# Ledger of designs, part 10: peptides against a protein of PDB entry 6B4E

Target 1, 295 residues: chain A of PDB entry 6B4E
Amino acid sequence: TNFDKISKMFWHYKDKIAQIKQDIVLPIKKADVNVRNLLSRHKRKINPKFGQLTNSNQQLFKIQNELTQLINDTKGDSLAYHWILNFIAKAVVHQAETEVRVKPESALPLGKLTLYLLVQFPELQELFMARLVKKCPFVIGFTCEIDTEKGRQNMGWKRNNENKWEDNTSYDERMGGILSLFAIITRLQLPQEFITTTSHPFPIALSWHILARICNTPLNLITNTHFVILGSWWDAAAVQFLQAYGNQASKLLILIGEELTSRMAEKKYVGAARLRILLEAWQNNNMESFPEMSP

## One batch from the design tools (peptide; made by RFdiffusion4, then SolubleMPNN)

Design b2_p19_5_s2
Fold by OpenDDE base, seed 3:
Structure b2_p19_5_s2 (fold): chain B 295 residues (1-295), chain A 19 residues (1-19)
Amino acid sequence: as target 1 above (295 residues)
Amino acid sequence: SELEEREKELEELEKKYAE
């Protein structure tokens, strides 16, 4: 694992966030009033769509079509188009932080919707990834120390209006929610309409990188959060991961589930304990996956 | 190949946790 390269990737996306603000978010404030009004209306229509997802594919397809139409309405203006995509990227990640956090299985319909949009609108990919890395660096296997203010900020920690850091549980759950979404995306097949025409934008190999990079992270940087997000990933993608990589997947799952947890046993991390339970369930041929969506 | 790269990563990790 080349951690220097990972660090460079991390900062690349941090720079991208700054670029988005400079080139998309701020300029739209000076755009034509009609454009601003259009975007305001679209924003109001788009926002509730993510919360309308259920375990129904029919509902998913409905929302996909509605969002597609709304996004297409902006294509006549490049700035407006990119603005609405950036808004969607932020909204999806926010949904992961809030809804998926408390209901992990909701990552499946959200992931399907997101993957569809990522393929349908390729310009969303960089916007989405930048937002993901900013909010949850674990998606690229980046880890830094969190004993400094800057370190915590880099790892996506938030402070409240009183400048107090969020509690560990809140942070863990948010990271878990975001990682669940990303994990789902990596293990989903492309929609039937795209499978022969485009490559998967965030394939299962990215899950490999997450696990391998975390497993290879200096142990002094490993926290409870690492185990929490690994558990979230496990629930979301372990079955499909094993299907994809077979014996290699098994070895890596053992490394994170057994070896990494054992090495960190003295910390008595709750997340690690849960990961051990997941490992044991797998060893007993009782690995569970999210339920499939209904028609 | 991708398979070989993953194998190399696994070997590195196995070495790490054998220590």
Scores: peptide ipSAE 0.743, ipTM 0.975, DockQ to the pose 0.842
Fold by OpenDDE base, seed 2:
Structure b2_p19_5_s2 (fold): chain B 295 residues (1-295), chain A 19 residues (1-19)
Amino acid sequence: as target 1 above (295 residues)
Amino acid sequence: SELEEREKELEELEKKYAE
């Protein structure tokens, strides 16, 4: 694992966030009033769509079509188009932080919707990844120390209005929610209409990188959060990961589930205990996946 | 190849946790 490269990737996306603000968010404030009004209306229509997802493919397709129309309405103005995509990127991640954190299986319909949009609107890909890395650096296997203010900020920790850090449970749950969504996206097949014409924008190989990079992270930087997000990933993608990489997948799962947890046993992390349970379930041929969506 | 790269990563990790 080349951690220098990972760090460079991390800061690349941090820079991208700054660029988005400079090139998309700020300029739109000076745009024509009609454009601003259009975007305000579209924002209000788009935002609730992510919460309207259910375990129904029919509902998913409906929302896909509605969002497609709303996004297409903005294509007449490039700045407006990029602004609405950036809004969508933020909204999807926010949905992961709020809904997926409490109902992990909701990542499946959200992931399907997101993957569809990423393929349908390729410009969304960089916007989405930048937002993911900012909010949850674990998606690229980045880890830094959190004993400093800057370190915590880099790892996505939030402060409240009183400048107090969020509690550990809240942070863990948010990270788990975001990681669940990303894991789902990496293990989903492209929609049938795209499978022969487009490559997967965030393939299962990215899940490999997450696990391998975390497994290779210096042990003094490993926290409970690492185990929480690994558990979230496991629930979301372990079955499909094994299908994709076979024996190599098995070896890596053993490394994180057995070896990494063993090395950190003295910390008695709750997340590590859960990961051990998941490992044992797998060893007993009881590995579970999220239920498939209904028609 | 991608297969070979993953194998190298696994070898590195196995070495780490063999210590």
Scores: peptide ipSAE 0.742, ipTM 0.975, DockQ to the pose 0.831
Fold by OpenDDE base, seed 5:
Structure b2_p19_5_s2 (fold): chain B 295 residues (1-295), chain A 19 residues (1-19)
Amino acid sequence: as target 1 above (295 residues)
Amino acid sequence: SELEEREKELEELEKKYAE
């Protein structure tokens, strides 16, 4: 694992966030009033749709079509188009932070919707990845120390209006929610209409990188959060991961589930204990996946 | 190849946790 490259990737996306603000978010405030009004209306229509997702494919397709139409309405203006995509990227991540964190299985419909949009609108890919890395650096396997304010900030910790850090449980749950969404996206098949024409924008290989990079992270940087997000990933993608990589997947799952947890046993992390349970379930041929969506 | 790359990564990790 080349951690220098990972660090460069991390800062690339941090820079991208700054660039988005400078080149997309701020300029739209000076745009034509008609454009601003259009975007305001679209924002209001788009925002509720993510909460309208259910375990129904029918509902999913409905929302996909509605969002597609709304986004297409902005293509006549490049700035407006990028603004609406950035808004969607932020909204999707926000749903992961709020809904998926409390109901992990909701990552499946959200992930399907997101993957569809990522393929349908390729410009969304960089915007979405930048937002993911900002909020949850674990998605690229980045880890730094959190003993400093800057370190915590880099790892996605939030402060409230009183400049107080969020509690550990809140942070763990948010990270787990975001990682669940990303894990789902990596293990989903492309929609049938895209399989022959487009490569998967965030393939299962990215899950491999997450696990391998965390497994290779210096042990002094490993926290309970690492195990929490690994558990979230496991629930979301372990079955499909094994199907994709076979024996190699098995080896890596054993490394994180058995070896990494063993090395950190002295810390008595709750997340690590859960991961051990997941490993044991797998060893007993009782590995579970999220239920498939209804028609 | 991707397969070979993953093998190298696994070897590195196995070495790490063998110590």
Scores: peptide ipSAE 0.742, ipTM 0.975, DockQ to the pose 0.831
Fold by OpenDDE base, seed 1:
Structure b2_p19_5_s2 (fold): chain B 295 residues (1-295), chain A 19 residues (1-19)
Amino acid sequence: as target 1 above (295 residues)
Amino acid sequence: SELEEREKELEELEKKYAE
């Protein structure tokens, strides 16, 4: 594992966030009033769509079409188009932080919708990835110390209006929610209409990188959160991961589930205990995946 | 190949946890 490369990637996306603010968010505030009004209306229509997802493919397709139309309405103005995509990127991640964290299986319809949009609107890919890395660096396997304020900030910790750090449980749940969404995206097949014309923007190989990089992270940097997000990933993608990589997948799952947890046993992390339970379930041929969506 | 790269990565990890 080349940690220097990972660090460079992390800071690339941090820079991208700053660039988005400078080149997309701030300029829109000075844009023509008609453009601002258009975007305000679209924002209000788009935002509730993510919460309207269910376990129904029919509902998913409806929302896909509605969002597609709303986004297409902005293509006549490049700045407006990028602004609406950035808004969508933020909204999707926010949905993961709020809904997926409490209902992990909701990652499936959200992931399907997100993947569709990522393929339909390629410019969304960099915007979405930048937002993911900012909020949850675990998606690229980045880890740093959290003994400093800057370290905590880099790892996505939030402060409230009183400059108090969020609770450990809140942080763990948010990270788990975001990682669940990303894991789902990596293991989903492209929609039928794109299979022959487009490559997967965030393929299952990215799940490999997450697991391998965390497994290779210096042990003094490993926290309960690492195990929590690994557990979230496991629920979301372990079955499909095994299907994709076979024996290699098995070896890596054993490394994180058995070896990493064993090495950190003295910490008595709750997340690690859960991961061991998942490993044992797999060993007993009881590995489960999220149920498929209804027609 | 990608297969070979993953094999090398696994070997590295196995060595880490064998120590």
Scores: peptide ipSAE 0.741, ipTM 0.975, DockQ to the pose 0.849

Design b2_p19_5_s3
Fold by OpenDDE base, seed 1:
Structure b2_p19_5_s3 (fold): chain B 295 residues (1-295), chain A 19 residues (1-19)
Amino acid sequence: as target 1 above (295 residues)
Amino acid sequence: SMSEQIEKELEELEKEYSK
C-alpha cells in the first residue's frame, strides 16, 4: 500500500511537469513582446546569482534580497510570475547537478537560498518538487527497474545528442548532488522572520521517508546509486537527523549503514563501501557535518 | 503524533529486516 502511494506521487509530479510545459513554458513564447523582453532580462540577471553564493551569510542575504526584488517585479502578470519561478526551480536543480555534485558543501548556501525562496514564494514549492522528482526520484523514495529504457528515463537517466545513456559515474554524481540539496533543505531551520508565521515546506520528516522507503525497497531494485545517495544524504543531514529523532534516528542509520549494506555485500557496490565507512566513523564518534556558514 | 507514526514505521522496518 505504501509503495502504491509513492508511485502515485511520482506520476503526479510527472504530470505536473507536463502541465508546466503546456500552461507556463509554451504560452510565454506567444506572450506580448514586452513580457518576453522583461523575462529575458530577468533571466539574465537571475541565472548568475546561484553561482555567486559563498560560505558567507552576508552574501546569501544580499542574493536573497536581489532575487526577491526581481521576482516581485513579475507579480503583476501571473504567467510571467510562474514562468520566473519555474525558471528558478530549474536553475536550482541544475546548480545541484553541476556544482554540488563536485562540492557537496556548496549545498548549504544553495539550500538556505532555496528554502528562503520556497517560503517567500509558496507557488515555487510545487514547481520545485516536480523538478526534483523528475530529475531525482530518490527525493521521494521512488525506485523502479532500470533494465528498460522507460525505467531509466523514469529514474532520471539522461541521453546525449547521440542517444547514448550517460555513464554510471555521471548519473551517480548527479543524483548525489540533487539529493544533497534536498537533504540540506529538510534539515535547515526556517529563517527567523518566518518561524512564527509559516510551517517548514519540506521538513526533516521527509528525510525519514527517504531512508525508510529505501530500506523497504525490494533488494532486486537496489543499485549502487541508492548507496551513493544515502552517503550524500548522510554527509548533508545525518547529524541533524540524529538531533531531531534521537534513538529512532540511530536505529534507522544502523539499518541503512549495516543491515542494508550487508544484504547487498555480494554486489560489492562502491557506494555501499563508502556508506560503511560513514557508519564506522559514527560508531567511533567521528560523525561530521558541513561547516556552518560565516557571518 | 508524528513521533508515534515514525516509531511505528521503524518497528515495521525492524520486522522486515528480521525476516
Scores: peptide ipSAE 0.032, ipTM 0.673, DockQ to the pose 0.680
Fold by OpenDDE base, seed 2:
Structure b2_p19_5_s3 (fold): chain B 295 residues (1-295), chain A 19 residues (1-19)
Amino acid sequence: as target 1 above (295 residues)
Amino acid sequence: SMSEQIEKELEELEKEYSK
């Protein structure tokens, strides 16, 4: 694992967030009043749709079509178009932090919607990845120390209104929710209409990178959160990961489930205990995936 | 290729955990 490369990638996306603010978010405030009003109306229509997702593919397709139309309405103005995509990127990640956090299986319809939008609107890809890395650096396998304020900030820790850091459980759950969404996206097949014409923007190989980079992370930087997000990833993508890489996948699952947990046993991390249970379930031929969506 | 990169990373992991 080349950690210098990972760090460069991390800071690239941090810089991208700053660039988005400077070149997209701030300029729109000075845009024509008609453009601002259009975007305000579209924002109000778009935001509820992520919460309207269910386990129904029919409902998913309806929402996909509605969002596609709303986004297309902005294409006449490049700034407006990028603004609405950035809004969507933020909204999707927010949904992962709130709903997927408490109901992991909701990552499936959200992931399907997101993947569709990423393919339909390629400019969303960089905006979405930047938001993911800012909120959850684990999506690219980045880890730094959290003993400093800057370190915690880099790893996506939030402060409350009293300027206190969020509790460990809240942080773990948020990271798990975001990682679940990303894991789902990496293991989903492209919609049938895109399979032959477009490459997958975030393929299953990115799941490999997450696992491999965490396994190679210095042990003194490994925390309970690492095991929590590995467990979230496992629930979301382990079955499809095994299907994709076969014996190589098995080796990597054993590395995270057995070897990494064993090396960190003295810490008695709750996340590690759960990951061990998932490993044992797999060894007993009881590996489960999220249920498929209804028609 | 992506496949070659994955294989290389697996080899690196195996070496690291064999220590």
Scores: peptide ipSAE 0.029, ipTM 0.668, DockQ to the pose 0.574
Fold by OpenDDE base, seed 5:
Structure b2_p19_5_s3 (fold): chain B 295 residues (1-295), chain A 19 residues (1-19)
Amino acid sequence: as target 1 above (295 residues)
Amino acid sequence: SMSEQIEKELEELEKEYSK
């Protein structure tokens, strides 16, 4: 693992967030009143859509179509178009932080919706990745120390209005929610209409990178959060990961489930204990996946 | 290829965990 490359990627997306603010978010405040009103109305219509997702494909397709129309209405103005995509990127990640956090299986419909939008609107891809990396650097396998304020900020820790850091449990759950969404996206097949025309924007190989990079992370930087997000990833994608890479996938699952947990046994991390349980379930031919969505 | 890169990365991991 080339950690220098990972760090460069991390800072690239941090810079992208700053650029988005300067080039998209702030300029729209100076746009004509008609554009601002349009975007305000669209924002209000778009925001509740993510919470309307269920385990129904019919409902998913309805929401996909509604969002597609709303986004297409903005294409006449490049700035408005990019603004609405950035809003969507933020909203999707926020949904992962809130709903997926408490109901991991909700990542499946959210992931399907997101993947559709990423393919339908390619400009969403960089906006979405930038937001993901900002909120959850684990999606690219980035880790730094959290003993400093800057380190915690870089790893996506939040402060409240009193400048107090969020609780460890809250952080772990948020990271797990975001990573669950990303894991689902990486293991989903492209919609049938795109399979022959488009490459997968975030393929299953990105899951490999997450696992491999965490395995190569210096042990002194490994925390309970790492095991929590590995468990979240496992629930979301382990079955499909094994299908994709076969024996090579098995080796990597053993590395995270057995070797990494063993090396960190002295820390007695709760997340590591859960990962051991998942490994044992797999060894007993009881690996589970999220249920498929209904028609 | 993507597969070749993945295989190389796995080999590196295996070497690291074998020390």
Scores: peptide ipSAE 0.031, ipTM 0.684, DockQ to the pose 0.601
Fold by OpenDDE base, seed 3:
Structure b2_p19_5_s3 (fold): chain B 295 residues (1-295), chain A 19 residues (1-19)
Amino acid sequence: as target 1 above (295 residues)
Amino acid sequence: SMSEQIEKELEELEKEYSK
């Protein structure tokens, strides 16, 4: 693992967030009143769509079509188009932080919707990844110290209105929710209409990078959160990961489930205990995946 | 590290599948 490369990637996306604010978010405030009104209306229509997802593929397809139409209505103005995509990127990540956090299996319909949009609107990919890295740098296997304010900010910790840091449980759950979504996206097949026309924007190899980079992270930087997100990843993608990489996947699962947990045993992390339970379930031929969606 | 070795193994596999 080249940590310098990972750090460069992290800061690239941090810069991208700053660029988005400067080039997309701020300029739209000075845009024509008709454009601003259009975007306001579209925002109001788009926001509830993510909460309307169910375990139904039919409902998913309906929402996909509705969002596609709403996004297409903005294509006549490049700034408006990029603004609405950035809004969607933020909304998807927010949904992961709130709903997936409490109901991990909801990552599946959300991930399917997101993957569809990422393929249908390629400009969403960079916007979405930048937002993911900002909120949950674990998605690229980045870790830094959290002993400083800047370190905590870099790792996606939030402060409330009283400048108090969020509690550890809230942080862990948010990171788990976001990573669950990303893990699902990496293990999903492209929609049938895109399989032969485009490559997967965030393939299963990115899951490999997450696991390998965490395993190579200096042990003094490993926290309970690392094990929590590994557990979230496991629930979301372990079955499909094994299918993709076979024996090599098995080695990496053993590495995170057995070796990494053992090295950190003195810390008695709750997340590590859960990950060990998942490993044991797998060893007993009882690895579970999220249920498939209904037709 | 063991993880670095596994990462290298995957890279080698990916190269093999790309040929």
Scores: peptide ipSAE 0.062, ipTM 0.741, DockQ to the pose 0.105; fails the geometry check

Design b2_p19_7_s2
Fold by OpenDDE base, seed 4:
Structure b2_p19_7_s2 (fold): chain B 295 residues (1-295), chain A 19 residues (1-19)
Amino acid sequence: as target 1 above (295 residues)
Amino acid sequence: SEKEKEMEKELEELEKKYS
């Protein structure tokens, strides 16, 4: 594992967030009133769409089409187009923080929608990844110490209006929700209409990187959160991961499920205990995945 | 494949860490 490379990637996306604010968000505030009105209307129409997802593919396709039309309406103005995509990126991550957090299986329809949009609108990819890394750096396997304010900020910890850090449970659950979404995206196949025309923007190899990088992280930096997000990843993608990489996947799952948890046993992390349960279920041929969506 | 070889190399590194 090249940790320098990971760090550079992390800071690349942090810089991207700053750039987005400067080049997209702030300029729109000074844009033509007609553009601002258009975006306001579209924002209001787009925002509820993510909450309208169900376990139905029909509903998914409906929402995909509606969002596609709404986004296409902005293509006449590059700034407006990028603003809408950035808004969508933020909204998707927010949905992961709230809905997926409490209902992990909702990551599947959300992930399918997101993957569709990422392929349909390639400019969304960098915007989305930047937002993901900002909110949950675990998606690229980045870890730093959280003994400092800056360290906590880098790892996506939030403060309330009273400048108080969120509680550990809230942080763990948010990270789990975001990671679940990303894991789902990595293990989904491209929609049929795109398979022959484009490569997967966030392929299953990125799941490999998450697991391998966490497994190779200095043990003194490993926290309960690491095990929580690994458990979330496991629920979301372990079955498909094994299908993709076979014996090599198995070895890596054993490393995180058995070896990493064993090394951290003295900490008695709740997340680690859950991961052990998942490992045992797999060993007993009882590995489960999210239910497939209905037609 | 090249990708498989890379994965194997990473696994070897991890196995050393946890040996």
Scores: peptide ipSAE 0.664, ipTM 0.964, DockQ to the pose 0.853
Fold by OpenDDE base, seed 2:
Structure b2_p19_7_s2 (fold): chain B 295 residues (1-295), chain A 19 residues (1-19)
Amino acid sequence: as target 1 above (295 residues)
Amino acid sequence: SEKEKEMEKELEELEKKYS
């Protein structure tokens, strides 16, 4: 594992966030009133769509079509187009932080919608990834110390209005929610209409990187959160991961499920205990995945 | 494949770490 490369990726996306603010978010405030009004209306129409997702593919397709039309309405103005995509990126991640956090299986319809949008609107990819890395650096396997304020900020910790850090449980759950979404995206197949014309923007190989990089992280930097997000990933993608990489996948799952947890046993992390339960279920041929969506 | 070889190298590195 080249940790310097990972660090460079991390800071690339941090810089991207700053760029987005400077080049997209702030300039739109000075845009023509008609453009601002259009975007305001579109924002109001788009925002509830993510909460309207269910386990129904029919509902998913409806929402996909509606969002596609709304986004296409902005293409006449490049700034407006990028603004609405950035809004969508933020909204999707927010949905992961809130809804997926409490209902992990909701990552499936959200992931399908997101993947569709990422392919349909390629400019969304960089915006979305930047937001993901900012909120949850685990998506690229980045880890730093959290003994400092800056370290916690880099790892996505939030402070409330009283400048108090969020509690560990809240942080763990948010990270788990975001990681679940990303994991789902990596293991989903492209929609049929795109398979022959487009490469997967966030393929299953990115799941490999997450697991391998975490497994190779210095043990003194490993926290309960690492195990929580690994568990979230497992629920979301382990079955498909094994299908994709076979024996090599098995070896890596054993490394994280058995070896990493064993090395950290003295910490008695709750997340690690759960991961061992998942490993045991797999060993007993009882690995489960999220249920498929209805027609 | 090249990807498989890369994965194998990573696995070897990890196995050494946890040996």
Scores: peptide ipSAE 0.663, ipTM 0.964, DockQ to the pose 0.852
Fold by OpenDDE base, seed 5:
Structure b2_p19_7_s2 (fold): chain B 295 residues (1-295), chain A 19 residues (1-19)
Amino acid sequence: as target 1 above (295 residues)
Amino acid sequence: SEKEKEMEKELEELEKKYS
């Protein structure tokens, strides 16, 4: 693991966030009034769509079509198009932070929707990844110390209006929610209409990187959050991960489930205990995955 | 494959860390 490269990637996306604000978010405020009105209406229509997802593929396809139409309406203006995609990127991540954190299985329909949009609108990919890295650096296996304010900020910790840090439980749950979504995306097959025309934008290899990089992280930087997000990933993608990489996947799962947890046993992390339970379930041939969606 | 070889190298590194 080359942590220098990971750090460079992290800061690349941090810079991208700043660039998005400068080149997309702020300039739209000076755009033609008709464009601003269009985007305002579209924002209001788009925002509730993510909460309308269920375990139904029929509902998913309906929402996909509706969003596709709304996004296509903006393509005549490049700035408007990028603005609406950035809005969608933010909305998807927000949905992961709020809904997926409390109902992990909701990551499946959200992930399917997101993957569809990422392929249908390739410009969404960089916008989405930048937002993911900002909110949850674990998606690229980045970790830094959190003993400083800057460190906490870099790792996605939030402050309230009184400048107080969020509590550990809230942070862990948010990170778990975001990571669940990303894990799902990495293990999903492309929709049938795209499978022969394009490669997967965020393939299962990215899950490999997450696990390997965390496993190789200096132990003094490992926290309960690391185990929480590993558990979230496990629920979301472990079955498909094993199918994809076979024996090599097994080795890596043992490394995180057995070896990493053992090295950190003295900390008595609740997240680590849960990961041990997941490992044991696997060893007993009782590994579970999220249920498939209904027609 | 080349990707499999890269994964194997990474696993070897990790196994060394936890040996």
Scores: peptide ipSAE 0.663, ipTM 0.964, DockQ to the pose 0.854
Fold by OpenDDE base, seed 1:
Structure b2_p19_7_s2 (fold): chain B 295 residues (1-295), chain A 19 residues (1-19)
Amino acid sequence: as target 1 above (295 residues)
Amino acid sequence: SEKEKEMEKELEELEKKYS
């Protein structure tokens, strides 16, 4: 594992967030009133769509079409187009922090929608990844110490208006929700209309990197959150991961499920205990995946 | 494949860490 490379990736996306603010968010505030009004209307129409997802593919396709139309309406103005995509990126991650957090299986329809949009609108890819890394650095396997304020901020910890850090449970759940979404995206097949014309923007190989990088992280930096997000990943993608990489996938799952948890046993992390249960279920041929969506 | 070889090398590194 090249940790310098990972660090460079992390800071690349942190810089991207700053660039987005400077080049997209702030300029739109000074844009023509008609453009601002258009974006306000579109924002109000787009935002509720993510909460309207169900386990129905029919509903998914409906929402995909509606969002596609709304986004296409902005293409005549490059700034407006990028602003809408950035808004969508933020909204999707927010949905992961709220809905997926409490209902992990909701990552499947959200992931399908997101993957469709990422392929349909390629400019969304960098905007979305930047937002993911800012909110949940675990998506690229980045870890730093959290003994400092800057370290906590880098790892996505939030403070309220009174400068109080969020609770450990809240942080763990948010990270788990975001990671679940990313994991599900990496293991989804491209929609049929794209399978022969484009490559997967966030393929299953990115799941390999998450697991391998966490497994190779210095043990003094490993926290309960690491095990929580590994468990979230497991529920979201372990079955498909094994299908993709076979024996090598099996070896890596054993490393994180058995070896990493064993090395950290003295900490008695609740997340680690759950990961052990998932490992044991797999060993007993009882590995579960999210149910498929209905027609 | 080349990708499989890279994964194998990474696994070997990890196995060494946890040996």
Scores: peptide ipSAE 0.664, ipTM 0.964, DockQ to the pose 0.865

